# Peptides against a protein of PDB entry 2AZE: the designs that were tried, part 106

Target 1, 148 residues: chain A of PDB entry 2AZE
Amino acid sequence: AQECQNLEVERQRRLERIKQKQSQLQELILQQIAFKNLVQRNRHAEQQASRPPPPNSVIHLPFIIVNTSKKTVIDCSISNDKFEYLFNFDNTFEIHDDIEVLKRMGMACGLESGSCSAEDLKMARSLVPKALEPYVTEMAQGTVGGVF
Target 2, 101 residues: chain B of PDB entry 2AZE
Amino acid sequence: GRLEGLTQDLRQLQESEQQLDHLMNICTTQLRLLSEDTDSQRLAYVTCQDLRSIADPAEQMVMVIKAPPETQLQAVDSSENFQISLKSKQGPIDVFLCPEE

## One batch from the design tools (peptide; made by RFdiffusion4, then SolubleMPNN)

Design b1_p18_3_s2 (from b1_p18_3, 7 letters changed)
Fold by OpenDDE base, seed 1:
Structure b1_p18_3_s2 (fold): chain B 148 residues (1-148), chain C 101 residues (1-101), chain A 18 residues (1-18)
Amino acid sequence: as target 1 above (148 residues)
Amino acid sequence: as target 2 above (101 residues)
Amino acid sequence: SFTIHLSRPELINFTVTS
């Protein structure tokens, strides 16, 4: 009985770990798709324009975005060496990492939200190694929850 | 019996986890390759237009933070205070504002 | 409160405007 109890605990532990890894894998896949899609988009755009964008007109990854109402008063204190910043807001703000920005831009093909069209799914699959395609399909279907 | 069943389950779960690890390694490798590819990194950018699609500067102030790796960002967003603290150890932090245009 | 550690490589400049 005690032995079975121990194994049950271990089983639950492993199940939870697998669940976490599934989530991590999904995020990694989304990142890969988003990054590659972004690069592809920009490559095409630059080819069409026959030139790269002007310097300082683009933001290279990685970055963090902070947004708040235009009415929000922001007081910023900066160290002399610019190693430290302190922002004080008089109202709420939002912080978004670059991956979230890419997702909202549609760079992950809607795979993250289940809004992946057939074309989006095709694109998503094309941006991952062959071994990952089945998982991408499962993500699009929302059937990743199963254990191998 | 129950013991044998559990033992079998654990073996199966181990195999499942190994498969997950393999897939994760593939993903990590791909991401690493992207980070090592100069052309990819050159093309890994967004524009102000992209940012406006996320938060329109006509209504929202959009601030971009560029900082060295391992920079610490601490944020407090509560009714009592609204604050962001940035601390870098590897170099200066750059902060930019996206124009409304 | 939240803490975010920027762990990914180099970041470049963007236009600073009003």
Scores: peptide ipSAE 0.025, ipTM 0.872, DockQ to the pose 0.069; fails the geometry check
Fold by OpenDDE base, seed 4:
Structure b1_p18_3_s2 (fold): chain B 148 residues (1-148), chain C 101 residues (1-101), chain A 18 residues (1-18)
Amino acid sequence: as target 1 above (148 residues)
Amino acid sequence: as target 2 above (101 residues)
Amino acid sequence: SFTIHLSRPELINFTVTS
């Protein structure tokens, strides 16, 4: 009775922990694919151009993006040492991290939404170690969630 | 019985978690290798063209923020006020505006 | 509020057009 209850509590605790780790793993996989794909794209582009882009024309990771309507009035105050910034907007804004930007660029091959074509899936698999390929396949199929 | 079933479940979950941990270790190792590779980091960038594909600067202004680790960001987005506050403890924050086409 | 943790904290200049 009490013993069974204790074990059931432990079982539930472990299930929740596994669920959290599954979510973390999926995000890590997406990051890996996105980063490697980005690097590959840029390497190819630079080879085709026979030179790297001008230093002031690119944004290196990591970064975050803030976007708002061009009609939005923005007041910005900056400390002398640039340690503190305060932005006041007269309308709504959006914030995106670099990973989200990469996903929207298609760098994660649509894996984040399970919208992979055969070619997308092939690319995604090629960018991860063999041990992770089955998990990538499950993500593409939307069948992730089981305990293995 | 119930006790035997629960005991078996716990053993199976333990094995499953160990496998999951192994996969996570592989993944984190790959990410670390990327971070340690100088050429990869040099190539880890986006362009203004990329940002335009996400938010067209013809209609949306796009601001880029690069900050040191542990920088605190506070954002308020409501009908009453719209505000972003940044506070760094480890160095200066850089803010850039993506140019329009 | 949240804290930004950057694994690659190097700051690189980017042309600002205002």
Scores: peptide ipSAE 0.025, ipTM 0.870, DockQ to the pose 0.060
Fold by OpenDDE base, seed 2:
Structure b1_p18_3_s2 (fold): chain B 148 residues (1-148), chain C 101 residues (1-101), chain A 18 residues (1-18)
Amino acid sequence: as target 1 above (148 residues)
Amino acid sequence: as target 2 above (101 residues)
Amino acid sequence: SFTIHLSRPELINFTVTS
């Protein structure tokens, strides 16, 4: 029946939308955990040192990282107002956003890859509101989206 | 029947989506609260040591880019062209090189 | 090739290199 076909199309559309939202939510959760964990780490470190780090020794979020071989030749042109930059490399480079950096630092507790120890999972759960804890658990287990 | 089944499925999907929306709202709220907390923002930093854990400046040049919101970053990484273009609309872009030590 | 749009609201200045 045409009506059933229409509903099936709608069903598929909704499933795709839900899938997208699931991905967005997972990323938001990871960002939240990573950020809170970073803040917690730094707070503890500063307390132990009894002072904040030198201002020029830290990089505040947000930022982007670009890395390439030290042998790579980079030509850079900058507009007068510094609104525009152009970098030309003679070899490959990598770009990482700050969230990725935090993840690689372990700030997301390995949740991004489902590689959470019991301690990691405990930490991750402690950094989100209660309502999000079940989702964190599912992320750690790799069971998110099982309903669909 | 098939129609009833599909209708029920759609209702269930709607409820699932609503639940997701709710969770996303909670998460977004938390992120907003973090962004509005001065102390949290003060503590939201990484060190060069942290960056070395990502790419060691002994072997890699590590460049940090800080740019205003809505800055466009265009990157081309191919055998024929290796380029990064940055274009800000809200202010100057800052670039920093992470030292080896 | 790819494009990234930076959308974070806050920016903290640091030393600029040439």
Scores: peptide ipSAE 0.025, ipTM 0.871, DockQ to the pose 0.077
Fold by OpenDDE base, seed 5:
Structure b1_p18_3_s2 (fold): chain B 148 residues (1-148), chain C 101 residues (1-101), chain A 18 residues (1-18)
Amino acid sequence: as target 1 above (148 residues)
Amino acid sequence: as target 2 above (101 residues)
Amino acid sequence: SFTIHLSRPELINFTVTS
């Protein structure tokens, strides 16, 4: 009946919303793991070195990375107040945000690509509240949303 | 029947969404706590060595952009033009290179 | 071409004071 059709439309609407929230939650979990893991790594490194790194050798979050060949010619225009920048390149470039950098560094323990070893999964679980551990496990197994 | 089944499905989906909302609240709370922790703030950094794993400064120019929230980054990467435009609304933008370059 | 919003509008921002 028409009522069944209406409910089916609503069902699909809710399923799509849930899918979107699942994606957002997964990204939030990855960010949490990556940030905590980064902090942990740096804390340990500074303890071993008995001093912090030189100020000009580190970049605090947040940041964006742009890279291109050293042969690329770049023209830069900057406003007086430094609110606006314009870069013109004569060749291709790449852009990476800080989260992507952390993931490529392994700070998310390979959870983002389903490449978690047993050790990676253990680390990932240790960096989230207990309530999130089951979801981390599902992410590692690629079974998130499998019930839907 | 089908109607009863759909009705039950909708109730179950509502419960599932509520669970997701709860987990998201937990996660956002943790991220907020990290941002408010002084020690975590101090230690939330990457080194030039880390960036070399993304793009080796020996072969690539590596530019770092630090911009305030709500900054717009527009990029064009095509065969005809290559450009990046940055527009901030909440403060100045800092751009620099790694010392190893 | 593409545009990136650095504020991550659908995600919580993680801003560090340095």
Scores: peptide ipSAE 0.024, ipTM 0.865, DockQ to the pose 0.080

Design b1_p18_3_s3 (from b1_p18_3, 11 letters changed)
Fold by OpenDDE base, seed 1:
Structure b1_p18_3_s3 (fold): chain B 148 residues (1-148), chain C 101 residues (1-101), chain A 18 residues (1-18)
Amino acid sequence: as target 1 above (148 residues)
Amino acid sequence: as target 2 above (101 residues)
Amino acid sequence: SFSIHLSRPELIKFTYKK
């Protein structure tokens, strides 16, 4: 009885760990798709323009963005060496990392929200190794969660 | 009986986790390859238009923060305090403003 | 230029830590 109880506790622990890893894997897949899709987009754009963009016209990853109302007053304190920044706002702000930006740009093909068209899903599948394609399909269907 | 069933379940869960680990390794490998590819990194950028699609500078002020690895970011967004603190250990932090049209 | 460096005092209020 005690032995069975111990195993049941372990079972629950493993189930939770698997759930966490599934979430992590999904995020990794989304990142991969987003990055590759971004690179392809920009490659095609540069090919169309027959030149790369000016260096100061783009922001390379990684980055973080902070957005707030244009009416928000921002007070910024900066160390002399620029190693330290302190921003004080008089109103709310938002912070987004580059991955979130890419997702909102559609670089993850809507896979992150389960809003993939057939073509979006095809694109997503094409941007991952063959071994990951079934998982991408399951993500799009919302059927991820079962035990392998 | 019950013990045997639980033991078998745990074995199956272990195999499932190993499969997940394998897939995760594939993903991390792909991401590493991207990071090691110079051309990919050169092309890993967004434009001002992209940022405007996320937060239009016509209505929103958009700052871009470029910080070296391991930079500490502390943010407080409450009714009484709105603050972002950045502390770098590996070099200067660059902050840019996305211009309005 | 895509971005403007925020070190420009006309964009935001700056206080340098010394």
Scores: peptide ipSAE 0.023, ipTM 0.873, DockQ to the pose 0.036
Fold by OpenDDE base, seed 4:
Structure b1_p18_3_s3 (fold): chain B 148 residues (1-148), chain C 101 residues (1-101), chain A 18 residues (1-18)
Amino acid sequence: as target 1 above (148 residues)
Amino acid sequence: as target 2 above (101 residues)
Amino acid sequence: SFSIHLSRPELIKFTYKK
């Protein structure tokens, strides 16, 4: 019947929306963990050193990283007001945002890849509100995707 | 029947989505709290050593881009063109290199 | 090719430093 067909279409629409929101939630959780873990690491490091790092030795978030072979020739043009940059490379390059950098640093505790030790999982859980802990556990197990 | 079953499924999916929305609200709230905390902002940094763990300057050039919010980055990475374009509307863009070890 | 925004003000408060 037409009504059943309409509801089936709606069902599929909602399933897709839920899937998208699940992906978004996972990313938000990873960001939260990564940021809090980074702050915690740096706080501890500064306490051990009894001072903050030299200003020119650190990069505050947010930032973007671009890397390429040292053999790559880069031509850069910059507007006078520095509002516009143009980089031309003679070979391939990579771009990483700060979140990806934090993940690769281990700030997300390996949760992003499901490569989470028991200690990593404990850390990850400690960096999120209680309501998010079950979801963190599912992420670590790679079992996220079910309907609540 | 089929209609009743589908109707029930939709109700269950609605409840599931509401739960997701709630969790996302919690996450966004936490992130906002981090953005509003001055001490957290001060401590939200990486070092060149951290970046070397991602891309070793011995083999890779590592460029850092800092720009105002909503700055647009467009990149082309193909055999015919390798290009990055940055355009800011809210202020100047800062680009620097991390030194080698 | 791709396009992204460099900053996420909702995540981290950004203050440009000259």
Scores: peptide ipSAE 0.027, ipTM 0.871, DockQ to the pose 0.075
Fold by OpenDDE base, seed 5:
Structure b1_p18_3_s3 (fold): chain B 148 residues (1-148), chain C 101 residues (1-101), chain A 18 residues (1-18)
Amino acid sequence: as target 1 above (148 residues)
Amino acid sequence: as target 2 above (101 residues)
Amino acid sequence: SFSIHLSRPELIKFTYKK
């Protein structure tokens, strides 16, 4: 009886761990797709232009974006060595990491939101190793972990 | 019996987790390869045009923060206080504005 | 298009500490 109870506890623990890993894997896949898609896009664009963009016209990963209304007043305090920044806003702001930016750009092919067209799904699959393709398909269908 | 059933369940879950671990390893490897590829990193960029699609600088001020790894970010967004604090341990932080006033 | 370093007093009021 006690042994069975111990195993049931372990079962629940494993189920939760699996759930966490599923989420982590999905995020990793999305990152991979987004990064590769971005690189591919830019490579193609540069090839077509026959030159790279001006150095100061692009923002290389990693980065963080902060946006707020242009009417927002911002006070900024900076240390002499620029190791510390303090921004005070008089209104709300938004923070986005580079991955979120890429997702919003469509670099993850809409896979992250379940709005993946057939063409988007084809692109997504093409940007991952073969072993990950089935999981990408499941993500698009919203059927990940259905057997658990 | 109950014990046998639970034991079997655990074995099945172990197999499932191992499969996940395998896939994660593959994915992590791919990401590592991207990070180690100089050309890929050179091409891993967005433009101001890209950022406009997220937050139009005509209406929104868009600030870009580039900070060293392990930089601490603290944000407060409430009706009474709107603040962002950045603290780097490994080097200076760079902050940029997207053009288009 | 180009990135502008966040050092425009007309946009952000900068205060340097120590």
Scores: peptide ipSAE 0.025, ipTM 0.874, DockQ to the pose 0.035
Fold by OpenDDE base, seed 3:
Structure b1_p18_3_s3 (fold): chain B 148 residues (1-148), chain C 101 residues (1-101), chain A 18 residues (1-18)
Amino acid sequence: as target 1 above (148 residues)
Amino acid sequence: as target 2 above (101 residues)
Amino acid sequence: SFSIHLSRPELIKFTYKK
């Protein structure tokens, strides 16, 4: 009885760990697709323009963006060495990392939200190694983790 | 019996986890390759137009933060406190606004 | 509230730019 109980506890522990790893894997796949798609887009754009964009017109990864209403009053305290910043807002704000920005730009092909067209799915599959293609398909269909 | 069933389940879960680990290793390898490729890093950028497409500066102010690795960002977003704190240990932090244009 | 660390050393090689 005690042995079975111990195994039940271990079973639950492993199930939770697997669930976490599934989430991590999906995120890694999305990041891979987004990064490769972004690079591909920019490469093509630069080739079409026959030159790189102006240095001040681009933001290289990694970055964070903060957005808030233009009406929001922001007080900023900055150390003289610029090692420390403190922003105080009088209203709500949003923070987005670069990956989220790429997703909203469509760089993950809508795979993150199940909004993949046939063309989007084709693109997504083309940006991952063959071994990951089945998982990409499952993500697009929303069937990941159904075996448990 | 119950014991045999649980033992079998644990073995199956182990196999599933090993498969996940394998796929994750493939992903991390691909990402590492991207990070090591100079051309890919050069091309890993967004434009101000991209940022405007997700947060219209006509209605929203968009602030961009560039900071060294391991910079800590602490945020509080509540009815009584709206605050962002940035602390870097490896160099200066750069903050700029995305143009409304 | 929440806290995060900027950068992803294993994902993107960071280069400081002004």
Scores: peptide ipSAE 0.026, ipTM 0.871, DockQ to the pose 0.076

Design b1_p18_3_s4 (from b1_p18_3, 11 letters changed)
Fold by OpenDDE base, seed 4:
Structure b1_p18_3_s4 (fold): chain B 148 residues (1-148), chain C 101 residues (1-101), chain A 18 residues (1-18)
Amino acid sequence: as target 1 above (148 residues)
Amino acid sequence: as target 2 above (101 residues)
Amino acid sequence: NFKIHLSRPELIKLTVKT
């Protein structure tokens, strides 16, 4: 009985660890899709425009975004070497990672919500190695979480 | 019996985790390849138009932060305090605004 | 409140406009 109890505890521990890794893998897949899709988009756009965008008009990854109301007063203090920044706001703000920005741009093909169109799913599959395609399909279907 | 069943479950879970780790390694490798490709990195950018699409420029100001690796970000967002603290270890931090702002 | 460690390789540079 005690042996069974110990194994049950271990079983639960492993299940939780697998769940965590599944989440991590999904995020990695989304990042890969988003990055490749972004690169593809920009490559095509530059080819069509026959020139790259002005250097000061684009933001290269990685970055983070902070947004707040235009009415928000922001006080910023910067160290002399610019190694330290302190922002004080008089109202709420939002922080977004570059990956989140890409997701909101649709670069992850809507896979992040598991609500992909047929075209989006096709695009998503085309942006990952063959070994990852089944997992992408499972993400789109909402069937991720099963035991391999 | 129960013991045999649990033992089998643990073996299956171990195999599943190994497969999962393998897929993660594949994915991580692909991400590294992207980071090592100079042309891909050159093209890994967003525009001010992209940023405007995620935050209404009529209502929101958008601040972009470019910081070296290992930069620490601490944010407090409460009714009593709204603050962001950035501390870099490897170089200066750059902050930008879109031209229309 | 939360703390994030930014460990990604490179960030995007934009011009500060007022």
Scores: peptide ipSAE 0.030, ipTM 0.875, DockQ to the pose 0.070; fails the geometry check
Fold by OpenDDE base, seed 3:
Structure b1_p18_3_s4 (fold): chain B 148 residues (1-148), chain C 101 residues (1-101), chain A 18 residues (1-18)
Amino acid sequence: as target 1 above (148 residues)
Amino acid sequence: as target 2 above (101 residues)
Amino acid sequence: NFKIHLSRPELIKLTVKT
């Protein structure tokens, strides 16, 4: 019947929305873990050194990374007020946001790929509120995605 | 019947979505707390050593861009055009290079 | 606007020191 058909359409709509929210939640969890882990690492390092690092030796979040071959020729046009930049490369480049950088640094404990060691998983769980711990476990196992 | 089954499914999906929303709110709250904590902001940094771990400066040029919020970034990476355009309306853009070892 | 031809050393506004 038409009524059932309408509900089936709505069902599919809701399923897709839930899928999107699951993806968003996973990303938020990874961000939280990565940020907290980074802060914790740096706090410990500074405590051990008994001083903060030199100001020009660190880059604070947020930032973007651009990398290319060191042989790549880059032409850069900059406005006088430095509000506008134009980079022209003669070869391919890569762009990474700070979150991706943190993931590659291991700050997300390998949770992003489900490749956590026991120690990594323990760390990941310790960096989230209790309510999120079951979800972190599911992410580590690659079992997230069901309807609950 | 089929109608009753679908209705029940929709209710269950609504409950699932509400649970997700709750968890997401927890996450966003935690992130806000981090952003509001001065000490956390001070400690939220990476080093040149960190950058070298993701791209070897011996082979790759690593450029760090710090731009104000709402800065527009456009990138073209095609066979004949490789370009990055940055436009800020809230302040100057800073560019840093990680030195080679 | 001004245009610069960039090598790695030439791109430096600020070099992050190790």
Scores: peptide ipSAE 0.030, ipTM 0.878, DockQ to the pose 0.033; fails the geometry check
Fold by OpenDDE base, seed 5:
Structure b1_p18_3_s4 (fold): chain B 148 residues (1-148), chain C 101 residues (1-101), chain A 18 residues (1-18)
Amino acid sequence: as target 1 above (148 residues)
Amino acid sequence: as target 2 above (101 residues)
Amino acid sequence: NFKIHLSRPELIKLTVKT
């Protein structure tokens, strides 16, 4: 009985670890799709325009975004070497990393919500190695969670 | 029996985790390949138009922060305090604003 | 409140021309 109990504890530990890795893999897949899709979009856009966009009109990854009401007063202090910043706001703000920005732009093909159109799914599959395609399909169907 | 069943489950879980690790390795490899490709990095950008879709520049101020790896960000958002602290270890931090501000 | 580390090791920091 004690031996079985010990193995049950170990089983549960492994199941939780697998669950965590599944979540990590899903995020990695979304990042890969988003990055490749962004690059593809921009490549096509530059080809159509026959030139790259003005340097001051684009922001390269990685970055984070902070947004707040235009009415918000922001006090900023910067160290001499620009290694340290302190922002004080008089009201609430939002922070978004570059991956979240790409997701909101649709660069992850809606896969982040566990659903996407047939066209989106086709695009998503085309942006990952063959070995990852089945997992992308499971993500789109919301069937990720079982142990394979 | 129960013992045999649990033993088998543990073996199967080990195999499943190995498969999962393999998929993760494939994925991280692809990300590294992207980081090593200069043309891809040149094209890895968002525009002001993209940022407008995240926060309406007519109502919101949008600030972009670019910082070196391992930069620490601390944010406090409460009724008593609204603050962001940035501490870089590897170089200077840059802050940008969209022209439509 | 929360703390995070910026940037990812698998990505190269790009400098924006200003």
Scores: peptide ipSAE 0.023, ipTM 0.869, DockQ to the pose 0.069
Fold by OpenDDE base, seed 1:
Structure b1_p18_3_s4 (fold): chain B 148 residues (1-148), chain C 101 residues (1-101), chain A 18 residues (1-18)
Amino acid sequence: as target 1 above (148 residues)
Amino acid sequence: as target 2 above (101 residues)
Amino acid sequence: NFKIHLSRPELIKLTVKT
């Protein structure tokens, strides 16, 4: 009985670990898709324009975004060497990382929210190695979570 | 019996986790390859238009922060305090605003 | 509150024109 109890605990431990890894894998896949899609978009755009964008007109990854109401007063303190920044707001703000920005841009093909059309799914599949395609399909169908 | 069943389950879970690890390794490898590809990195950018789609500069102030790796970001967002602290150890931090602001 | 360490696969620095 005690041995069985120990194994039950271990079983639960492994199940939780697998669940966490599944979540991590999904995020990694989304990141990969979003990134590759972004690169592909920009490559196409530059080809159409026959030139790269002006250097100061774009923001290269990585970055984070901070947004707040335009009415928000922001006090910024910067160290002389620019190694330290302190921002004080008089109202709430939001922080978004670059991956989240890409997702909101649709770079992850809506896969993250289950809003993946057939065309989106095709695109998503094309942006991952073959070994990951089945998992992408499962993500789109919401069937992730099974035991491999 | 129950013991045998549990033992079998654990073996199956181990195999499942190994498969999962394999997929994760593939994915992380792809991300690493992207980071090592100069052309991909050159094309890894968003535009002001993209940023506007995320937060409308007409209503929102949009600040972009570019910081070296391992930069510490501490944020406090409460009714009593609204603060962001950035501390870099690997170089200067750059902050940008959308032109519309 | 929360604390985040910015560490991602190597990507290029972003600059927005004003």
Scores: peptide ipSAE 0.030, ipTM 0.871, DockQ to the pose 0.069; fails the geometry check

